# Ledger of designs, part 244: peptides against a protein of PDB entry 6FRK

Target 1, 411 residues: chain A of PDB entry 6FRK
Amino acid sequence: NEEVLNAMLKEVCTALLEADVNIKLVKQLRENVKSAIDLEEMASGLNKRKMIQHAVFKELVKLVDPGVKAWTPTKGKQNVIMFVGLQGSGKTTTCSKLAYYYQRKGWKTCLICADTFRAGAFDQLKQNATKARIPFYGSYTEMDPVIIASEGVEKFKNENFEIIIVDTSGRHKQEDSLFEEMLQVANAIQPDNIVYVMDASIGQACEAQAKAFKDKVDVASVIVTKLDGHAKGGGALSAVAATKSPIIFIGTGEHIDDFEPFKTQPFISKLLGMGDIEGLIDKVNELKLDDNEALIEKLKHGQFTLRDMYEQFQNIMKMGPFSQILGMIPGFGTDFMSKGNEQESMARLKKLMTIMDSMNDQELDSTDGAKVFSKQPGRIQRVARGSGVSTRDVQELLTQYTKFAQMVKKM

## One batch from the design tools (peptide; made by RFdiffusion4, then SolubleMPNN)

Design b2_p25_1_s3 (from b2_p25_1, 13 letters changed)
Fold by OpenDDE base, seed 3:
Structure b2_p25_1_s3 (fold): chain B 411 residues (1-411), chain A 25 residues (1-25)
Amino acid sequence: as target 1 above (411 residues)
Amino acid sequence: DDVDSLLELLEKVKKALEALKELLE
């Protein structure tokens, strides 16, 4: 029985190492799981695999819980949130995502660019902030990040902003100059929260990087980015262990909406390849898929219209990043859609919907929409003119519809 | 063809969601 337990634990440990979980944490987890499993209870015919999985899950949940309550902003107060992290961690993008998250919740939110080291940092922040209609501050001429941060914080405090986010400089390596700059900025603005932004894809380097930041500045929160990629997020456990700070949010893609509050159970479930059933249920409920019972019934009868396709595209668009939804389904690997293909796919879907917005009810509700257009080619020209696209683009849509309708008929 | 793969994927998601709904009911 002990040999079987050791063999199963070896497989779990290998899978956790492949998920970028730190080797020290994996060793500790193995010992904790061994101590938590009663070998006598395992002898009584209980499913040994389920017991080990439950013990592993429970110990992973403990690893992402630092035992410290996450900082939350206070409504009606001025909350200063300072971001720290390496270059390429997604820090600047995450500042914009967090600002947008709070803005959508009715917080008076602003952004400050205190990154004077990276050429174009302020332009990037300004571009993101302008697109999201978030007020921003920065300088093209001031080179001292302390001055920029202090002036920006003072300005937005005087304007009664509730959420004041300060983006700082990143570096490619742990440099003493970076840490000194971060400490000077932190001392000047006295942030209510310091957020360490970590790239989930850096794997085993997460511990050393997170520790280096925590040793220099009072990191109180962690945000993990790039969890939409091949990275299973095991490095997040290392960041929590090193910083002793909770993960507050996760970045799940390139879009400004690809940002969600951290949930421990869904994250560990996803890390183990069990999917995020809870988040999937929440998204299903948000989509009102019950309103699609009529569509499901039509699909069962092999009927599929351009309107049905339009409604499906609306559902995809409402679901957000499709890679996230797939990653929430048990047994669907995170690898199904490459990051680049998702934005292009969403842009393509939006273009197709714009073409369908120029169709009439007869065209949309026909069980053979392609045949309606083939019988009267003047319809293609009308739709093309109405949507501002080529007749070729309309023909491509109809070709795609025909392929899909044929697939539905085979189901 | 990226659209065909998306559509197949949507169907799989829909079936998985239906199965999940049935499990929750």
Scores: peptide ipSAE 0.007, ipTM 0.349, DockQ to the pose 0.093
Fold by OpenDDE base, seed 4:
Structure b2_p25_1_s3 (fold): chain B 411 residues (1-411), chain A 25 residues (1-25)
Amino acid sequence: as target 1 above (411 residues)
Amino acid sequence: DDVDSLLELLEKVKKALEALKELLE
């Protein structure tokens, strides 16, 4: 039993290390899991794998909880939020995402660019802010970030803004001068919250970087960026451990709306490759898929029509990026579709739907749609002509439908 | 019971999406 436990823990530890979880945290987790598992309960024939997975999940949830309540803005007050983080962390983009998030919730939100070091920082912020219709402040001539931040904060306070977001410089090479500048800005504007933005893709470097920021600036919140396909987000655990600050939001892509409040359970599930069951349930509920009792009942009885497939494709298209949906499903890694493959896949889905738009109700509603077409080949030619596709494309769709319908029948 | 029904639905959606993947690959 101990050998089996050790073997399984070794696999989990390897997977966590491959997910960029810090080696110290992985060791601590291994010890905590070993202490939490009663070896006597493992002898009783319980699914040892599920028990270990549950213990690992529980310990990872504890690692994401710093035991500190997340700061939240107060309605009707002026809330100053200072952003800190390295260049390339997605800090500037994240400022715009957070501003847009609060603006969509009816907060009077603005952005300040206090990055004087990076050429074009203000232009980039201005471009993002203008696209989102967010008020912004910055300077092309002022080189002191303290002056820009102070003037911008004062301006927007006088204009009764509720959310005032200050973006700062992210210098890579001169850590000491960066931290001194950040401290000077923080002292001048007296922010209500300091947000550390971390790139999830930097892996094992997350701990040292997050600690360096926390040691110089009173980081109170963490935002993790680039939690798209390849970054499993294990570095986020290191950032929480080093900063003792909660993750408040995550960036899930390049769009301004690819930004969501942090949820512990979905994040840990994704980190373990278990998918985001809660997020999938929420997405399914948002789609009102439950209102299709008829579809659920058909699927229960192993009935699946071309219309049912069409409706599922419509639902998938309404859910947004297919890669995000797949990434919510247990066993579908986020690598499942590269962004390029997603656009191609969506184009393929749209093509398939266009073919089905040329089908009649008898063809769409048949419980054996493939047989309807096989019995009357003239239907394939009609649909092909109606859709502007080849007869081969229609045959491929029917082959795909047949495979899908067979799978539904086996459910 | 509601959670089990949702899990069953999710499993069906998963299998459907797996099949869809195989079709889109």
Scores: peptide ipSAE 0.007, ipTM 0.379, DockQ to the pose 0.020; fails the geometry check
Fold by OpenDDE base, seed 5:
Structure b2_p25_1_s3 (fold): chain B 411 residues (1-411), chain A 25 residues (1-25)
Amino acid sequence: as target 1 above (411 residues)
Amino acid sequence: DDVDSLLELLEKVKKALEALKELLE
């Protein structure tokens, strides 16, 4: 029994190391799991694999719990949130995602760009903020981040903003000058929360990076980015261990909506390759897919119209990033959709929907929509003109529809 | 019963996703 336990623990430890979990944490977890498993209970015919998985799961849950309550903003107060992190961590993008998250919840939110080091930092923040309709502050001429941060915080406090997010300069390397600048900014604006943004894709370097920030600034919260990629998120455990701060949010893609509150159970389930069944259930319930009984019945009867395709595209757009949904399904690896394809896929879906918005009810509700267009080519030209696309784009849509309708007929 | 309903839903989502993948290729 002990040999079997050791073999299974070796397999789990290998999988955790391949998930970028720090080697020290993996060793500690192995010892904790061995101490938690009653070998007598293993002899009683319980599924040894399930018992070990459960023990591993419990120990991983403890590793993501720093034992500290996450900071939360107070409604009706001015809450100053300072962001810190290396260049390329996704810090600037994450500032916009967090601002948008609070704005959607009815908070009066704003953004301040105190990154004076990176050329185009303010333009990037301004572009993201403008797209999300978030008020912003920054300077093209002021080079002191302390002045920009102080002026911006004062301005937005006077305008009674509730969430004031300050983006700071990142560096390519951990430099003492960066940490001194962050301390000067923090001292000037007196933030209610300091958020460390970490890239999950840096793997084993997560511990050393997170520790270096915590040793210099009072990090109170962690946000982990780039969890949509090949990063299995094991570096997040290292960040919690090093900072002793809770993960409050995760970035799950490049879109502004690819941002969610951190949930321990789903995260550990994904880390172990079990999928996120709970998050999938929540997303499915949010979609009210039960209201699609009519669609399911149509699909069972091999009927599929352009309107049915349009409704499916709307549902997919409501589900958010397709990679996130696939990553919630057990056995669907992150490799099923290549990273770059998600925004392109969403833009493609939006383009297809815009073409269908120029179709009439007779075209949309036809059981053979492609045949309706083939019989009267003037319809293709009308739809192309109405949607501002080429006749070729409309023909490509009809070709895609025909392929899909043929697949539905084979179901 | 709830697990079977979820599995059916997952299969439906999977089929829809596979169909969409084929459309996007």
Scores: peptide ipSAE 0.007, ipTM 0.371, DockQ to the pose 0.020
Fold by OpenDDE base, seed 2:
Structure b2_p25_1_s3 (fold): chain B 411 residues (1-411), chain A 25 residues (1-25)
Amino acid sequence: as target 1 above (411 residues)
Amino acid sequence: DDVDSLLELLEKVKKALEALKELLE
């Protein structure tokens, strides 16, 4: 029993280390899990594997909880949010993502570029802000970030902005001059929240970097970037441990919409390779796939119509980015569909649905739609004319339907 | 039983999505 426990704990510890979890945290987790199981084995005849998994999950949840409530902006107030982090952490992009997130929620948001160290920082912020239609402030001539930040904050306070985001300079190394500049900016603008932006891909360096920032500036929130398949995000645990600050958001790609509120349960599930079962359930429930009990029942009986395929395409389109859905399913990697392939796939689905919109109820509701069209080829020509496509496109749809119906019959 | 039924449902959804992906490729 102890050998099996130790073997499973070794596998979990190895997986956590491979996920860039700090070795000290992994050791502490191992000790805590071992102590928790020794207590639970005495209490419940539960399957040891499930107990170990539950204990590991519970201890990981504790590691991402700093015991401090996350700062939240107050509606109708002026909320100043200062961003800090190294160059290349995705800080500037994350400022735009956060501004866009609040703008979409009906907050009056703006961006300030107080990065005077990096040539082209203001141009980059201006480009991102303009694309998102977010008001921005910065200077091409002022070299003091304190002056730019102070003037920008004052301007947007006077214009009754609710979310005022200040991007600061990032450096490649922890330099005392950078920290002094950040302190001067923080003292001048008196931010309501200081957000540390961390790149998840730096792995074991996450703790040392996060600690260096926390020791110099009053970091109150963490945002983790580059959680787009390569980094499992174990460094996020190190950042929370070092900063004693909650993760508030994660960046999941390069697009402005690749930004989501941090959720502990989905994150830990993904870290363990379990996917986001809870988020998948929530998405499945949001889709009212309960109405798909009838579909699941039809599928169980090997009945699959063109209408059933159309409804499935509608469901996929409603689910949003297919890569996000697949990334929620256990054993589907984030790389399962590239975003480029997603847009092409969605355009293809929409084309197929447009063809189906030209079909009649007899064609859509037939248990063998392909046979209906094969018996009366004039139907293909009618549908092709109605949808503005070639007869070949309709035949390709029917071929895809036939393949799908055969797969459903094998399920 | 509910978790196992959900996992089974998720596996079916997974297979259906894989089948859909293969059709869209």
Scores: peptide ipSAE 0.006, ipTM 0.352, DockQ to the pose 0.019

Design b2_p25_1_s4 (from b2_p25_1, 16 letters changed)
Fold by OpenDDE base, seed 3:
Structure b2_p25_1_s4 (fold): chain B 411 residues (1-411), chain A 25 residues (1-25)
Amino acid sequence: as target 1 above (411 residues)
Amino acid sequence: SSVDSLLELLEKVKKFLEALEELLK
């Protein structure tokens, strides 16, 4: 029994190391799992594999739970959130994502660029903030990040902002000058929360990096970025262990909406390659797919209209990036949508929807929409003119619809 | 085409969601 346990634990440990889990944490997990497994219960005919998987899952859940409640902003207060992290961690993008997340929830949010080290940092933040309609502050002339941060925080406090996010300078490595700057900014603005932004793709370097930040500034929260890439997120465990701080959010892509609250169970499930079934269910429930009983029934009968396709495109757009949906489904590899292809795919969906917005109910609700258009080519020209597209674009949509409808008929 | 792949994917997602709904019931 012990030999079988050791063999199975070796496979799990290998998989965790391949998932960028720190070797020390993997060793500790192995010993904790061994101590948690009753070998006598394993002898009683229980599925040894399920017991080991459950024990591993339980110990991984403990590794992402620092036993500290995550900081949450207080409604009606001025909450100052300072971001820290290396250059290339996705810190600036994450500031915009967090601001947008709170703005969408009805918080009065703003952004401050206190990155004076990186050329174009303020322009990048300004561009992101303007696109999201988030108020921002920064300087093209002031070189002291403490002055910029202090002035920006004071300005937005006086304007009764509830969420004040301060982006700081990053460096390529841990440098004393970076840490002194961060400490000076933190002392000047007295943040309610310091968020460490970590790139999941740095793998085994996560522990040392996270520790270096925690040793210099009072990191209270972690955000893990680039979980849409090849990084399996095992480095997140190292960050929690080193900072003793909870992961509050994860970045799951390049879009401003590619940002979600951290959930422990879905994350560990994904890390183990089990998929995020719960997060998929939650996203599906948020889509009110129950309102699609009529669509499910039509699909069971092999009926699929242009309206049904439009509703499916709306559902995809509401679920966020399609890569996130796929990455939640067990057995769909993360590689199925290349990062660059997702924004292009969403832009294509939006274009297709705009074409369908120029269709009439007879065209949308026809069980053979392509045949309606083929019988009366003047409809294609009307829709093309109404949507500002070429007749070719409308024909391409109808070709795509026909392929969809054929697939539905084969279901 | 990128759209054909998206369509196949949507069908797979839908079948998966239906299977999930049945599992939740």
Scores: peptide ipSAE 0.013, ipTM 0.383, DockQ to the pose 0.110; fails the geometry check
Fold by OpenDDE base, seed 2:
Structure b2_p25_1_s4 (fold): chain B 411 residues (1-411), chain A 25 residues (1-25)
Amino acid sequence: as target 1 above (411 residues)
Amino acid sequence: SSVDSLLELLEKVKKFLEALEELLK
């Protein structure tokens, strides 16, 4: 029994090291798992593999929990959030993602560019903010980040903003001048939260970098970026251990929507290759796919209308990044949908829905919608004019509907 | 074609839902 346990723990430890988990944490986890496993329960015929996996899972959950409650913004108050991190960590992009996340939740959100060191930092922030319709502040002439941060925070406080995000300068190396600048900015603006942004792809360097920031500034939250790449996220454990601060969000790609609240259980499940079954269940429940029982029943009876197709497109649109949903299923690799094809597919779905918004109930609820349009071609011209598209675009939609209806009849 | 990519997407969604139904059973 002890030999089998040691062999399985060796495999798990190897997988965790390959996932960029710090060697010290892996050693501690191995010792904790060995102490938590009752060898007598292993003798009773329980699935030894499941028991070891469960013990490993519990100890990983403890490593991700710093024992400190995450800071949360207060509605109707002015919440100043300062971002810190190395250049190339995705800090500036993450500021925009966080601003957009709160804006979508109905918070009055703004962005401040206090990065005076990097040429074009303000232009990059301005482009991202303008694209997301987020108010922004910065300067092309002021070189002191303390002045820019102070003026920007004061401006947006006076305008009753609820979420005020301050992006700071990054450096390629840990420089004392960078830490002094960050302290001066923090002292001037008195942030309610300091967020350290960490690139997951730096692997074993995560601990040393996170510690260097925590030793100089009062880091209270961590955001991990680039979790869509080859980085398995093991560096996140090192960041929590070094900063004693919770991970609050993760960046899962380059798109502004590739940003989600950190959940411990899903993250550890994904790290162990178990998939995100809990996040999948949550996502399915958020979709209210229970209302799809009636749709599934109609589909089983070979009934498929243009309205049923519209509702399916709405469901796909609500699912969001389909690549993320597939990546939640055990055994579906992230490679099954290239991100580029997904955005183009979503834009196409939205165009098709806009055409269907110009259809009437008789057209939408017909069991043979294509035949309704073929019998009265004037309907195609009406829908085309109503949706601002060509008659060809409407004919292409009807051709697509016919293909779907045939596919559903074969199901 | 744009149609074929949408059909492939829906087939993937179907397979996903079927896999979910099997996981929820």
Scores: peptide ipSAE 0.007, ipTM 0.357, DockQ to the pose 0.223
Fold by OpenDDE base, seed 5:
Structure b2_p25_1_s4 (fold): chain B 411 residues (1-411), chain A 25 residues (1-25)
Amino acid sequence: as target 1 above (411 residues)
Amino acid sequence: SSVDSLLELLEKVKKFLEALEELLK
């Protein structure tokens, strides 16, 4: 029994190391799991594999819990949130994602660019903020980040903003000058929360980087980025251990909506390759797909119209990035959609929907929509003109619909 | 059971997503 346990623990430890979990944490986890497993209970015919997996899962849940309650903004107050992190961590993009998240929840949110080191930092923030309709502040001429941050925070406090997000300068390396600048900004604006943004793809370097930030600035929250890639997120465990600060959000792609509140259990399940069944259930329930008995019945009968396809595209756009949903389903690898394809896929869906917006009810509600268009080619030309696309684009949509309807008939 | 209905829904969503992925290729 002990030999079997040691062999299985070795496989789990190897998988955790391949997931970028720090070697010291993996060693501690192995010792904790070995102490938590009653070898006598394993003799009683319980699935030894399930017991070990459950013990590993429990110990991983403890590793992502710093024992500190996450900071939350207070409604009707001015909450100043300062972002810190290395250049290339996704910090600037994450500021915009967090601002957009709070704005969508009905908070009066704004962004301040106090990154004076990168010439394009303010333009990038301005572009993201304008696209999301978020108020922003920054300067093209002021070089002191303390002045910009102080003026921006004062301006937005006077305008009664509830969420004031301050983006700071990143550096390529940990430099004492960066930490001094961060401390000067923090002392000037007196933030209610300091958020460290970490790239999950840096693997084993996560611990050393997170520790260096925590030793210099009062990090109270962590956001982990680039969890859409090959990074299994093991570096997130190292960040929590080093900062003793909770992960509050994760970035799961490049889109502004590729941002979600951190959930411990789904994250650990995904790290172990079990998928995010809970997050999938939550997303399915948010879609109210169960309330659409009519759709379920149509699918059961192999009936699928262009309108049914349009409604499903709307549902997918409401669920957020398609890769996030696929990555929640057990057995769909993270490699299933290449990183670049999400925005392109969403733009493609939106283009298809715009073509369908130019269709009439007879075309949309036909059980054989492709045949309606094939019988009267003038319909393709009308739809193409109405949607501002080529007749080829409409034919491609109809070809796609026909493939989809054939798959639904095989269900 | 409510669990069986949810599993059936998840399987349908999975099949739908697989179909959509083939469409987007």
Scores: peptide ipSAE 0.029, ipTM 0.432, DockQ to the pose 0.021; fails the geometry check
Fold by OpenDDE base, seed 4:
Structure b2_p25_1_s4 (fold): chain B 411 residues (1-411), chain A 25 residues (1-25)
Amino acid sequence: as target 1 above (411 residues)
Amino acid sequence: SSVDSLLELLEKVKKFLEALEELLK
């Protein structure tokens, strides 16, 4: 039992290291998981893999929870939010995304560019802000970020803005001069929240970077960027651990709308290659799949009928692009359904549904639908004729259903 | 715990979706 546990933990640890999780956190996780698993319960024939996966997931959830409540803006007050982070972290883009997020929620939101170090920083912010119709402030002539930040904050306070976002200089390296500048800006504007922006793709460097920022500036929130594509976001765990600050939002692409509130469960699921099951559940719930409780209850009892399969196909067809659903599924990359494969998959689903439309209630509602057809082969011929397909197509559907029902029974 | 029930649900959804993938291949 201990050898199996150690082998499975080695695989999980390897996968976490490949996801850019810091080696120290992976070691701590391994020890915590070992301590949380009762070896005696593992001896009782419980699915050892499920138990280990659950323990790993639970310990990862703890790693993204700093035990500190996330700061939230107060309605009807002036909330100053200062952004800090390295050059290339997506900080400037994230400022615009956050501003747009609050603006869409009916907050009076503005942006300040206090990045005087990077040539064209103000032009970039201005372009993004103008495109999103967000009020902005900055200077082409003032070189002191403290002056720009102070003047901008004062201006927007006087204009009764509720959300005042200040973008600061990002440098390529951890330079003492950058941290001194950030501290001077923070002292001058006295922000209600300081947001550290990190790139998920920098991996193992996240801990040292996040710590360096926290040691100089009172970081209270983290935003993780570039969680699109291959970035598993393991560095986010290091940032939370180093800053002791919650992740409040994630950036999931380049578009201004590719920005969402952080959810722990979806993030950990994605990190483990388990997809965004919570986002899938939320998306499924948004579809008012009220019958999903009944389905979940049936799935809990290992009951799965042809009708249950039909209803799921209807739900998938209603969810829109199957590629988006698949991208939320564990192990299905966004590339899994090329646009061509999506149309073929939807056509295949529609064909399967058309076959099931020719089935009767006894066939659809049987917990052993394949056996109903096997006992009376005339049913296959009736369904084939009714749906305009071959008897082979009906047999293929029943074979697929049987495989599916067997998987559900093993759940 | 609410987390345990969610994890069980997540595993079920995962297996369901894996089965659906195999069905759609």
Scores: peptide ipSAE 0.020, ipTM 0.413, DockQ to the pose 0.018

